# Designs tried in a protein design run: peptides against a protein of PDB entry 4GMN. Part 118

Target 1, 375 residues: chain A of PDB entry 4GMN
Amino acid sequence: RYANITLLALVTLASIGTDFQETLVKGNQGSRESPISAADEEWNGFDDADGDAMDVDQKSSSGEDQEEDYEEIDVKEDDEDDDDDSITSEMQADMERVVGADGTDDGDLEDLPTLRELIQTAVPQLIRLSNLPIDSDESLTIQSHALSALNNISWTISCLEFANGENANIHNAWYPTAKKIWRKTILPILEADSADLKLATQVTSLAWAVARVLHGETPTDGNPHRKFISLYHSSKQQAGGNSNSIEEPEDPFQGLGVKCIGVVGSLAHDPAPIEVNREVGVFLVTLLRQSNNVPPAEIVEALNQLFDIYGDEELACDKEVFWKDGFLKHLEEFLPKMRTLTKGIDKRTQPELRTRADEALLNLGRFVQYKKKHA

## One batch from the design tools (peptide; made by RFdiffusion4, then SolubleMPNN)

Design b2_p16_4_s1 (from b2_p16_4, 11 letters changed)
Fold by OpenDDE base, seed 3:
Structure b2_p16_4_s1 (fold): chain B 375 residues (1-375), chain A 16 residues (1-16)
Amino acid sequence: as target 1 above (375 residues)
Amino acid sequence: SFERTVGRVSLPLPAP
């Protein structure tokens, strides 16, 4: 009973986070022409299509026919119009304010009560649930659902514009909580080094969502970028051996490899330590050099991360890493390979992957020209 | 700075 109520509450929180994300994306499309990079949204849909049909083995205990006269409780079908408006009117009002408000710098969410309760009340409980001792399948299920809810909330918040001081109140409220998710949920799971690829995928998705807001201000304690690079390599070694296990998600951008690239790319932004930036930059450039054995979606993500990390010539990483380690040459040598890769993607069967690859190819050509001009 | 062109990727609306 209590477990089912907790699970239902976690599913409801995950659903609310999803619906909030969808409405934020719809709201932002209406106001300013800056396309949120909707392409980078790892919405892990709640594919709880694992209807574990608990085959309750109906042990036919031939217990005696006590005809207990079940009084027909006339269940009035109250047509509860399940206006399953999962989006509360308060949530809609908070969304209209988020899209319209010049953010105050104080980090106060007085004007955003639903978002405030989500960040201040719900998330700290989800962090506790994600850290329960795993002693049963029930505790593992609770952890998974808590991670899913944290993922959806974190992704939703990461879709807000925070550049140029936009939404500064939300950023300031979220920032300490995001660091807490990182330190209390993500790092302990990554340190446990479980062979569970499902758990690794969930924590990596959450880590990407958190790192999309924290960027280079993400805590570098224990070199988490190396753990995600290790996880990337380990996932590739397992996929090559066991053809049977985790169905690769139908969406090529939902793969653990893409998630690992997104996390480490986000971690490498300024003000990340130059050595963290270098290790990530070398990893990303190495993927391009080895592109014959790398999925096209991971190449697209690795290129986008390289453009975003090294797009500013005023940053220390431009001089100390990009130019010093000769990244331009590797990008130039990759251009003809990217053209071949992109042309090899069937527009009919993989229209999104082809569109994102065509865009990444365009940007690669522009980026190489830009860097040659600013050399 | 360099800014990448981000296309209008239609988010796949999750199937309801």
Scores: peptide ipSAE 0.305, ipTM 0.807, DockQ to the pose 0.061
Fold by OpenDDE base, seed 2:
Formats: C-alpha cells, structure tokens, sequence
Structure b2_p16_4_s1 (fold): chain B 375 residues (1-375), chain A 16 residues (1-16)
C-alpha cells in the first residue's frame, strides 16, 4: 500500500515539474514580442489568485483506532557530514557583489510558497528516495521515479534567468539543494558501476540540469567529467554492437551522448579547474575532428558548449586552453564539414535538428571571426 | 565576450 502511494506521489511531483516547465515555456512565448531566448525571462511566480482549493470532502469514516505501533525506523543520520558548505568568503563576496547590497534577502521564497515547498520539502525526500538500497524491482521503480521528478524540477529551475542577479532568491534557495542533488544522488549512482543505460541516461539528464545552474561551481570531487566522458564512449560501444536493443530516442537531443556532452560542457565553465576545462575542451574538439561518425545532435551540442565555455577572452581558460591548445584551427577546419553536415539534414523529417544545426553553423562562423579579431 | 544565438531547445525530459 505505501509503495503505491509513494509511486503516485512521485508521478505527481514529476508531472508538476513538467507542467511547471510547460507553463514557463508558454509564459516566455506570450511575453516575446522580442526574440529573447527562453533563458532570458524573469519568472515572477504563479499568481496564487485562482485558489480553487479542491475541497477534498473529508468523509469521516469512523474506523477503529488500531494503534499500529509505528516502529520509528531510527535512521541514524550520521551527522558527521559537517559539509562546511561555507561558500568561500570570496564566493560569498562575489555573490554579494553581483546581488546589489539592498537584495540581501536570504533565499527566502516567502513570495513563492509552492516553489519553496518544492525545493525545501519535496526535493530532500526525492534525494532520499533516489538513494534507497536497490534490492527489488519496486526499489528500482521508486529510484527511477524519484530521478524523473528531480530531473523535471531541476530542468525547470535551470530554464530561469539567473544572469545579472535575476531570480537571485530562487538561485540562492536552489544552489545548496542542487549541490546536495549532485553529491547525494548523482555521484553515488555514477560510482555504482551499473551497466543500466536507462539509469545512466536518467542520472546524466539530472546531472545536466543541475550543472546548467552550478556550471564550474559543480563539485569536482572524483573528476565526474571523466565519468561522463567514459559513459559517452561506453554508450557508443554498446550501440555499435547490439543494433536491436537500444531504441535510440526518437528525439536526437534526448540521446545519452548529447546529455553527456551537455554535462561535461557545463562542468567546464569558469571557475572549473583549468585541467578539467582542458580535458573537456579536448574531448569536444575531438568530437568535431571525428564528426564523420558522430550524430549531428551531439555535434550541435558540442559546438554550443565550446562557444559558451570559450566565449569570454578574460577567462583563464581562453589563454591557457583555447589559444594554447590551438582550438581555433580545429574550429576553422570544421566549418566546411559543419556546412555539409547541416545541409545533409532533411528539414521535413528532422526540422528541429536542422534548425539547431543551422544556428550552430551560424554561430560557428561568427565565433571563428570573433576569435580572429581577439587573437 | 561572445554570445551565441540561442533558439528554442527541447529539454531532456524523461519520457512520460
């Protein structure tokens, strides 16, 4: 009985996260007279105006008081994780510098009670449920649903604008929770040497959503970028051997390869360690060099990640990686291949892939010209 | 800095 209620709650939370995302995407479509990207619009919350409280008729069935002695499973939280989540005084000072001095509202989602309860109450329970011992098909189902709910919530939050201190209250409330998802959900599942590509796809999707907010501030412990690069290569080896078993997702951008690229790209942003940035940058540039055997969607994602990582000439990674490792030459040599690749995509059968490839090709031409001016 | 043009992107949601 409890398992069915838990599963229903998890499905409901995953649905709420999806409906919330659709609402944000629709809201962002309605205010756009200007072609500002979906990322650039401030989320002002849900107006609580239509409080049609579904009166759940409490039909008081007088069922007899069986005092079922609920043995409190005293889960000794080993309180020894003094995670001194002391945001370094430098990161705190940079946050206080970006958040102008009058906006020292602690991550108090007072005006966003639904989002507060989602982040503070629901997400910690989903983290717990994602870490249950896997001993049954039921525990696997619970984990999968918890990961789906976490994925939908994390993706939705990652679609908010946080540039220029926008949505800072939401960012500040989400940031520690996002780190907790990374440390307590993502890393343990990545360390479990599971051959389950479904689980790997779920955790990699969640990792990408989380890393789209945390970027280079994502915990680098255990070099997770190498785990995702390894997972990328492993996924390609399995797809090549068994033509029958991996239903490639109908959407090219839902593939595990794209998700791995999205994660490692996000992890490589400043202030990521230069060696992490280099390993990711070399991986991405290597995909472009080997593009004859790489799906077009992965090439599009790899290009977008390269533009985002190396778009700023003031960052240490520009001098120490981009210029030092000669990435411009590889991008220039790839430009004619990208034109051929993009033209080979049928607009009728794959309209989204073609549109995103046309955009990535346009940006590649612009980026190469930009870098040549700043050489 | 360089900013890429960003179009509409389908998000990697789990299949329903």
Amino acid sequence: as target 1 above (375 residues)
Amino acid sequence: SFERTVGRVSLPLPAP
Scores: peptide ipSAE 0.304, ipTM 0.835, DockQ to the pose 0.074
Fold by OpenDDE base, seed 1:
Structure b2_p16_4_s1 (fold): chain B 375 residues (1-375), chain A 16 residues (1-16)
Amino acid sequence: as target 1 above (375 residues)
Amino acid sequence: SFERTVGRVSLPLPAP
């Protein structure tokens, strides 16, 4: 009983996060210039695949044909427009305010009561649930749902614009909570070194969403970037050995490899330690060098991360890593390979992947020209 | 600084 209520509440919180993201994205499409980083695709909805609908064999008792004249009750089909108003009017009002609010510096979510309750009340409980001792399939299920809900909330918040001091109140409220998710949920799961790829995928998705807000201010304790790089390599080794269909997600951008790249890329932003930035930058550039064996979606993400990390010449990482380690040469050498890769993607079967690759190719050409001008 | 062009990628909406 309590478990079912907890699961329902977790599913509901995950759904709330989903609907919140959708509405924030729809609302923010009015503001042309928010750099929606390539990461914004990572909303894994609930794979409710295991709806084993128990076929309750209703034994048709053949009761006798009494022709009772059922009066045609004109059931007016009230078109119940099942506007599945999963979004409460308070949530919708919060979402509309988030899309329109010039960030007041006061970390008071007074104007955002639902978002405040999500951050201050729900997330701390989700963190607790994600850290339950795993002693049963029920506790595994609770952890998975808690991670999904945390993922959803974190992704939603990561889609908000923060660059211009916009949503500063939300940023200020989320920032300590994001660090808490990192330290209390993400790091312990990564340290448990579980062979569970599902759990690894969930925690990596959550880590990316959190790192998209924290960037280089993400806690560097225990070198988490190396854990995600190791996870990337381990995931590639497992896919090569067992032809057991780990169902590669139908979406190329939902793959654990993309998620790992997104996390480590986000972690490498200023003010990340130069050593962290270097290790990530070398990892990303190495993917480009090995691109013949790397999925196109991972190449797209690795390029976008490289552009975002090294886009500013005033940052210490530009001089100490990008120029010092000769990254421009690798990007220039990759440009013809990227043209071939992008042209190899069928626009009909993979329209999104092709669009993202065409964009990444365009940006790669521009970035190389930019860096040559600022050499 | 360099800013990448971000196209209108429709976020894959989670399946309901």
Scores: peptide ipSAE 0.297, ipTM 0.814, DockQ to the pose 0.067
Fold by OpenDDE base, seed 4:
Structure b2_p16_4_s1 (fold): chain B 375 residues (1-375), chain A 16 residues (1-16)
Amino acid sequence: as target 1 above (375 residues)
Amino acid sequence: SFERTVGRVSLPLPAP
């Protein structure tokens, strides 16, 4: 009984996190639509010429058609209002406030009560449930659902813009909780060195969502970037053996390899230690060099991470890693390969992968030109 | 700084 209520609550929290993410993504797409300047192009109305509408007096005849008394079957459409409003009116109001919040500097989530309860009440319980001793299939199921809920919440929050002090109240409330998820949930699972690829995928997805907010301020204790690089390599060795799961075409961007790249890329951002940045940068550049054996989605993610890590020439990693280790040359040598790779993706079968590869190719060309100008 | 063009990228929706 308690387990089923806990599982239902965890599934509900996971669903809430997904619905909230979809709404935030839709809202943030609306704000980046530059106001279509309604250029009041005075569309000079076409002078509709005075066409004389001839009054055709058609005297249609008096047909005495019979009053067939069709009994109005008052089909009461029972509007079964499927009140499957998974989104409470309070959650919708919180989402509208997050999308519309002009940056009031008060780090109080008073105006975001649902988000406050999610961070302050739900997440601490999810962290507790993710740390239960695994002694049964029930405890493993509870851990998996707790990780899924933490993942969905963390991903949702990671979709908010925090640059330039945007959403600072949410950032400030989330940041200590994100560090707690990292230290209490992610690190213990990574150190347990479980052969469970499902658990590894769940913890890596959560780690990516958390690291997308914490960046280089993610706790470096135990060198977690090396654990995720090791997990990347081990996952490639295992996938080569089980070629017989005709699993449905997995979203190329949901693969464990992409998630590992996303985590380590995020961990390598400033103010990460230069040696952590170097190890990650060398890993990412090595994927580009070995691109013939790397899934296209992992190449797209590795490129995006390289652009985000090394996009600022004022950072110590630009001089001490990017230029010193000759990354520009590897990016230039990769440009022709990326053009070939991108053109090889069928737009009909893999439209998202093609779109993201076309974007990554565009950005790679621009990034190489940028770095040559700022050399 | 360099900013990448971010299109309408579907962020990896958490698996339901």
Scores: peptide ipSAE 0.310, ipTM 0.834, DockQ to the pose 0.067

Design b2_p16_4_s2 (from b2_p16_4, 11 letters changed)
Fold by OpenDDE base, seed 2:
Structure b2_p16_4_s2 (fold): chain B 375 residues (1-375), chain A 16 residues (1-16)
Amino acid sequence: as target 1 above (375 residues)
Amino acid sequence: SFERTVGQVRLSLPLP
């Protein structure tokens, strides 16, 4: 009985996350659609009808104060003050400088009580449920549903714009929770070295959603980028050998390979360590060089990640990695291959993949021209 | 900086 209620709650949270993401995606489509001139239907003014204020007689029924002694369940927060002094006071001060005005520092989503409860109350419980000891098919089911709920919530939040201080209140409330998901859910599952490709796909999807907000500020402890690169290679070896074709997801962008690329790309953004950036950049460029054996969706994602990581010439990774390791030459040599790859995608059978490949090809041409101009 | 053109990407969440 309790387990069925927990599973129903987890499925409900995962559904809410999906429905909210669909709403955000539709809303963000609506904001990028040129304002359809909604015809000026003259909203005819509501006439000032003299609503007689009926005196509702305040019958003071003195109901007896039954002091129900709510036993305050002292949930001992074991504040393990992990003094994670790893946020250097300089990074915090630079964040405070980018967050311009003296907006009340408490990420109090006062105006967004539902989102507050989702982040502050639901997500911590989902983290706990994702870390249950796996001793039964029931515990595995609970973990899978908790990961699905965390994934859907995290993806939904990662679809918000946070550039230029937009949604700063949501960002500030989510940021510590996102780090908590990374440290308490993602890392332990990655370290358990499970041969379960379903679990690996779930945790990698969640990791991508979290890393799309945290970027290079994602905790680098235990070199998670190498774990995801290893997982990428392992997933390719398994798909080639056993006739247990894990049915390649009908959506080419839901593949574990794409998710691994998305995670490691996101992890390699500034302020990621230059060594992390280099290892990821070399991995991504190597995929382009080996493109004959790489699914088109992974090539599209690898290109997008390369554009986002190396799009700023002021970043240390531009000089120390992009130019130093000769990435421009590899991108330029890949242009004719990308044209062939993109033209080989059937618009009728794979319309999304073709559209995203056409876009990535366009951006690759522009990016090569940009980098040649800023050399 | 370089900004890529971002089209309408549907992020299909894995449905539970």
Scores: peptide ipSAE 0.309, ipTM 0.806, DockQ to the pose 0.072
Fold by OpenDDE base, seed 4:
Structure b2_p16_4_s2 (fold): chain B 375 residues (1-375), chain A 16 residues (1-16)
Amino acid sequence: as target 1 above (375 residues)
Amino acid sequence: SFERTVGQVRLSLPLP
């Protein structure tokens, strides 16, 4: 009984996180659509062509009214109150405020009560549930659902813009909680060194979502970047050895390899230690050099991470890693390979992968030109 | 700084 209620609540929290993300994505699309100025195309009124009213003769055929006594079958519409677990009107109002809020400096989530309760009340319980001793299949199920809920919440928050002080109230409320998720959920699971690839995938997805907000301020205790690099390599060795269909997720961007790249890339941002940045940068550049054996989605993610990590020439990692370790040469040598890789993706069967690869190729060309100009 | 063109990255959350 308590387990089922807990599972239901965890599923509901995970769904809330997904729906919140979808609405934030839709809202951000609406704000980036500059109002297409309705060009006042003067719709020149189509000329009133004098359509002759053809007199259709009303033939009055007096068909006999057989009053067929249709017995009103009182179909009781059982109002199945589909309690569609719809986004509460309060959640929708919070979502509209997050999309529309000019960042007023009051770091209180008073205006975002649902998000406040999610961060302050729900997440601390999810952290506890994710950190329970695993002693049964039920406790493993609870941990998995708690990780899924934490993942969805963390991903949703990571989709907000925090640059230039945008959403600073949400950032400031989330930041200590994100560090708590890292220290109390992610690190203990990574330290347990479980052979469970499902658990590893869940914790890596959560780690990516958390690291997308914390970046180089993610706690470096125990060198977690090396654990995720090791997990990347281990996942490739297992996939190559057993012809057991690890069902590669239908979405190439949901693979454990992509998630590992996303985590370590995010961890390598400033102010990460230069040696952490170097180890990650070398890992990412090595994937590009070995691209013949790397899934296209992992190449796309590795490129995006390299652009984001090394996009600022004022950062210490630009001089001490990017230029010092000769990354520009490797990126320039990769351009023709990326063109071939991108062209090899079928637009009909893998439209998203093709679109993201076309974008990554465009950005790679631009990034190489940018770095050559700022050398 | 360099900013990449970010298309609509649907972060498909794994549905529960």
Scores: peptide ipSAE 0.311, ipTM 0.807, DockQ to the pose 0.074
Fold by OpenDDE base, seed 1:
Order: structure tokens, then C-alpha cells, then sequence
Structure b2_p16_4_s2 (fold): chain B 375 residues (1-375), chain A 16 residues (1-16)
């Protein structure tokens, strides 16, 4: 009884986090409709030519009008609009405030009551539930649902803009909680050394969401970047041996390999220790060198992480890692391979992967040119 | 600094 109520509450929190994320993504898409000027290229109408009116004829057959009075059973479709409008009007109002909020530095979420309750009330309970002793299938199910809810909430918050002091109140409220998720949920699961790839995928997804906000301020205790690099390599070895089709997720960007790259890339941002940055940078560059055996989605993520980590020439990692370890040469040597890889992706069967690969190729060309100019 | 052109980041929603 208590477990079923707990599971229902965890599923509901996971759904709320998903719906909030989807609405943030849709809202951010609507605001990024820069008017691509529809150049009205007047597609000249093809000529409406020939009219041949073939005549075909006759016959009259007089079949009798049996008025079968089909009683129109007025099936009142009770549109039970199960408006499972999972986005409460309060969540929608909080979202409108987040999108419209000028940078009030007050770490108070007084104006964001739903987000406040998620961070202050829900997340501490989810952290507790994710740390339950696993002694039954029920406790494993509770942990999985708690991780899913933490993942959805953490991903949703990671979609907010925090650059230039935007959403500083949310950032300030989330930051200590994100560190608590890392130390209390993520690290203990990574230290348990479970062969469960499902659990590893869940914790890695959560770790990426958390690390997308904490970046280089993510706690480096126990070298978590090495654990995720090891997990990346272990996942590749397991996929090669057992023909248990771990159904590669239909979305290439949902794979454990992509998630591992996203985590370690995020961990390597300034102010991460230079040795953490170096180990991650070498890992990412090594994926590009071995690209013949690396899924295209992992290459796209590895490139994006390299651009974000080494995009600023004022950072210590630019001089001490990027230039010192000769990363530019590896990126230049990868350009022709990336062009071949991107062209090999079928636009019809994998449109998203192709679009993201075309963007990563464009950015790679620009990044190489940028770094050559700032050498 | 260099900023990448970010397309539509479809964030990895866990399947329900």
C-alpha cells in the first residue's frame, strides 16, 4: 500500500518534470523563430494545358429504394477530454515568470512557488528514496522511479539560461541541491560498481543533467570523470560480446555512450582542475581519432563538448591543455572524416542525427578557423 | 570566445 502510493507519487513527479521540460523546450523554440525571411520565390505555375473530356456512357439500373431507417445512434462521444493538463496553471504561471524574469539576484523563490516546492520539498525526498538499501524488487523499483524523477527535474532546470546572471535566484536555490544530488545519489551508485546497465544509464543521465548546471564546480572527489570514462569503455565491450540486443534506443542521442560524453564534457569546464580537463579532453580527441568505430551521435556530442570546453582563449585550459597537447591538429585532421561521416547519414531515416551532424560539421570548420586566428 | 551555433537541442527526455 505505502509503496504503491510512493510509486504513484514518483511517477507523477517524473511526469511533471517531463511536461515542464517539454513546455520549456517548446517555449524556447517559439522565441528562436527568428523570421527566416520566406523569400517568396514565386514558383512560376506550370501551365494548365490539355483538356481531353472522355465521354463514357450509359446504364440506368433502377434498384428499389429500401429506406432502411438506420437509427442514427447518436453516439455521444463523451469527449472525456481527460485534459490531464499535467501542467498545472501554477506551473504555467511559474514558467511565464521564469521566461519573463529580469535578473533579480534574490535567491528567494517566493515568486516561483511550484519550483520552490520541487527543489525544497520534493528533491530532498527523492534523494532519500534513491539511497534506500536495495533488498527487494520493490526497493529497486522505488530507486529507479526516484532516479527518473530526479533526472526530469534536473534536466528541466538545466534548460534554463544561467549565463550573464539570468535566473540567478533559481541557480542559487538549485546549486546546493544539485551538489547534494551529486554527493548523495550519483556518487554512491557509481561506487556500488553495479553491472546493471539500466541503473548505469539512469544515473549517467541524472549526472549529465546535474553537471550541465554545476560544470567545473561539480565535486571532483573520487575522480568521477574516470568512472564515467570507464563506464563508456565497459558499455562498448558489453555491446560487442552478448548479442543481447540492448535495443539501441531509437534516438541515437539517448545512448549511454552519448550520456557518458555529456557528463565528462560538462565536468571538464572551467574551473575544473586542469588534470581533469586534460583527461577528458584526451578522451574526447581520442574518440575523434577512432571515429570509424564510434557512433555518429557520440561524435556529435564529443565535438559539441570540445567546442564548449575550449571556446574561451582566456581560460587556463586553453593554454595548458588545448594548445599544449596539440588538439587543433587533431580537429583539423578530423574535418574531412566528419564531412564523410555526415554525408553517410541518411536524411530520410535519421533526420535529427543528420541535422545535428551538419551543425557539428559547420561548427567544427568555424572552430578550427577561430583557433587558427587566436593562436 | 567561440560560441557554437546551437540548433534545436532535443533534450533527452527519459521515456515515461
Amino acid sequence: as target 1 above (375 residues)
Amino acid sequence: SFERTVGQVRLSLPLP
Scores: peptide ipSAE 0.310, ipTM 0.809, DockQ to the pose 0.072
Fold by OpenDDE base, seed 3:
Structure b2_p16_4_s2 (fold): chain B 375 residues (1-375), chain A 16 residues (1-16)
Amino acid sequence: as target 1 above (375 residues)
Amino acid sequence: SFERTVGQVRLSLPLP
């Protein structure tokens, strides 16, 4: 009973997170032509595929015929039109305020009560649930659902514009909570070195969502970028072995490899330590050099991360890493390979992957020309 | 700075 109520509450929080993201995306399309980066689509919604495991094989034990006269409680099917308005009018009002808010206020969420309660009341409980001792399948299920809800909330918040001081109130409220998720949920799970690829995928998705807001201000304690690089390599070794493949998600962008690249790319942004930036930059450039054995979606993400990390010539990483380690040569040598890779993607079977690869190829050509002018 | 062109990928969220 209490477990089912907790699970229902976690599913509801995960759903609210999804619906909130959809509404924010729709709202942003109406006001600013800020192109939402196609990276924002890594929302694994709650895959309802776990519905089939409750085949409770109720073995019909032939217990005796006590004819208890169940009075037919004529449950009037009140066709309550379940207006599955999963989004409350208060949530809609908060979303409209988030899209319209001139980010002038000092982190007070007084005008955003639903978002405030989500960040201040719900997320701290989800962090607690994600840290329960795993001693049963029930505790593992609770952890998974808590991670899904945290992922959902974190991704939704990461889709907000925070550049130039936009949404500063939300950023300031989220920032300490995001650091708490990192330190209390993500790091302990990464340090447990579990062979569970499902858990690793969930924590990596959450880590990407959190790192998309924190960037180079993400806590560097314990060198988490190296753990995600190690996880990337370990995932590739396992996929090549036993055919108990966790079904690779049909979406090539939902793969653990893409998520690992997204995390480490985000961690390498300024003001990340130059050595963290270098290790990540070398990892990303090495993927391009080894592109014959790398999925196209991971190449797209690695390119996008390289453009975002090294797009500013005023940053210390431009001089100390990009130019010093000769990254421009590797990017220029990769251009003809990227053209071949992109042309090899069938537009009919993989339209999104082809579109994102065509964009990444365009940007690669532009980026190489840009860097040659600013050399 | 360099800004990448981000296409309008229509979020075709897979409806559940």
Scores: peptide ipSAE 0.299, ipTM 0.785, DockQ to the pose 0.061

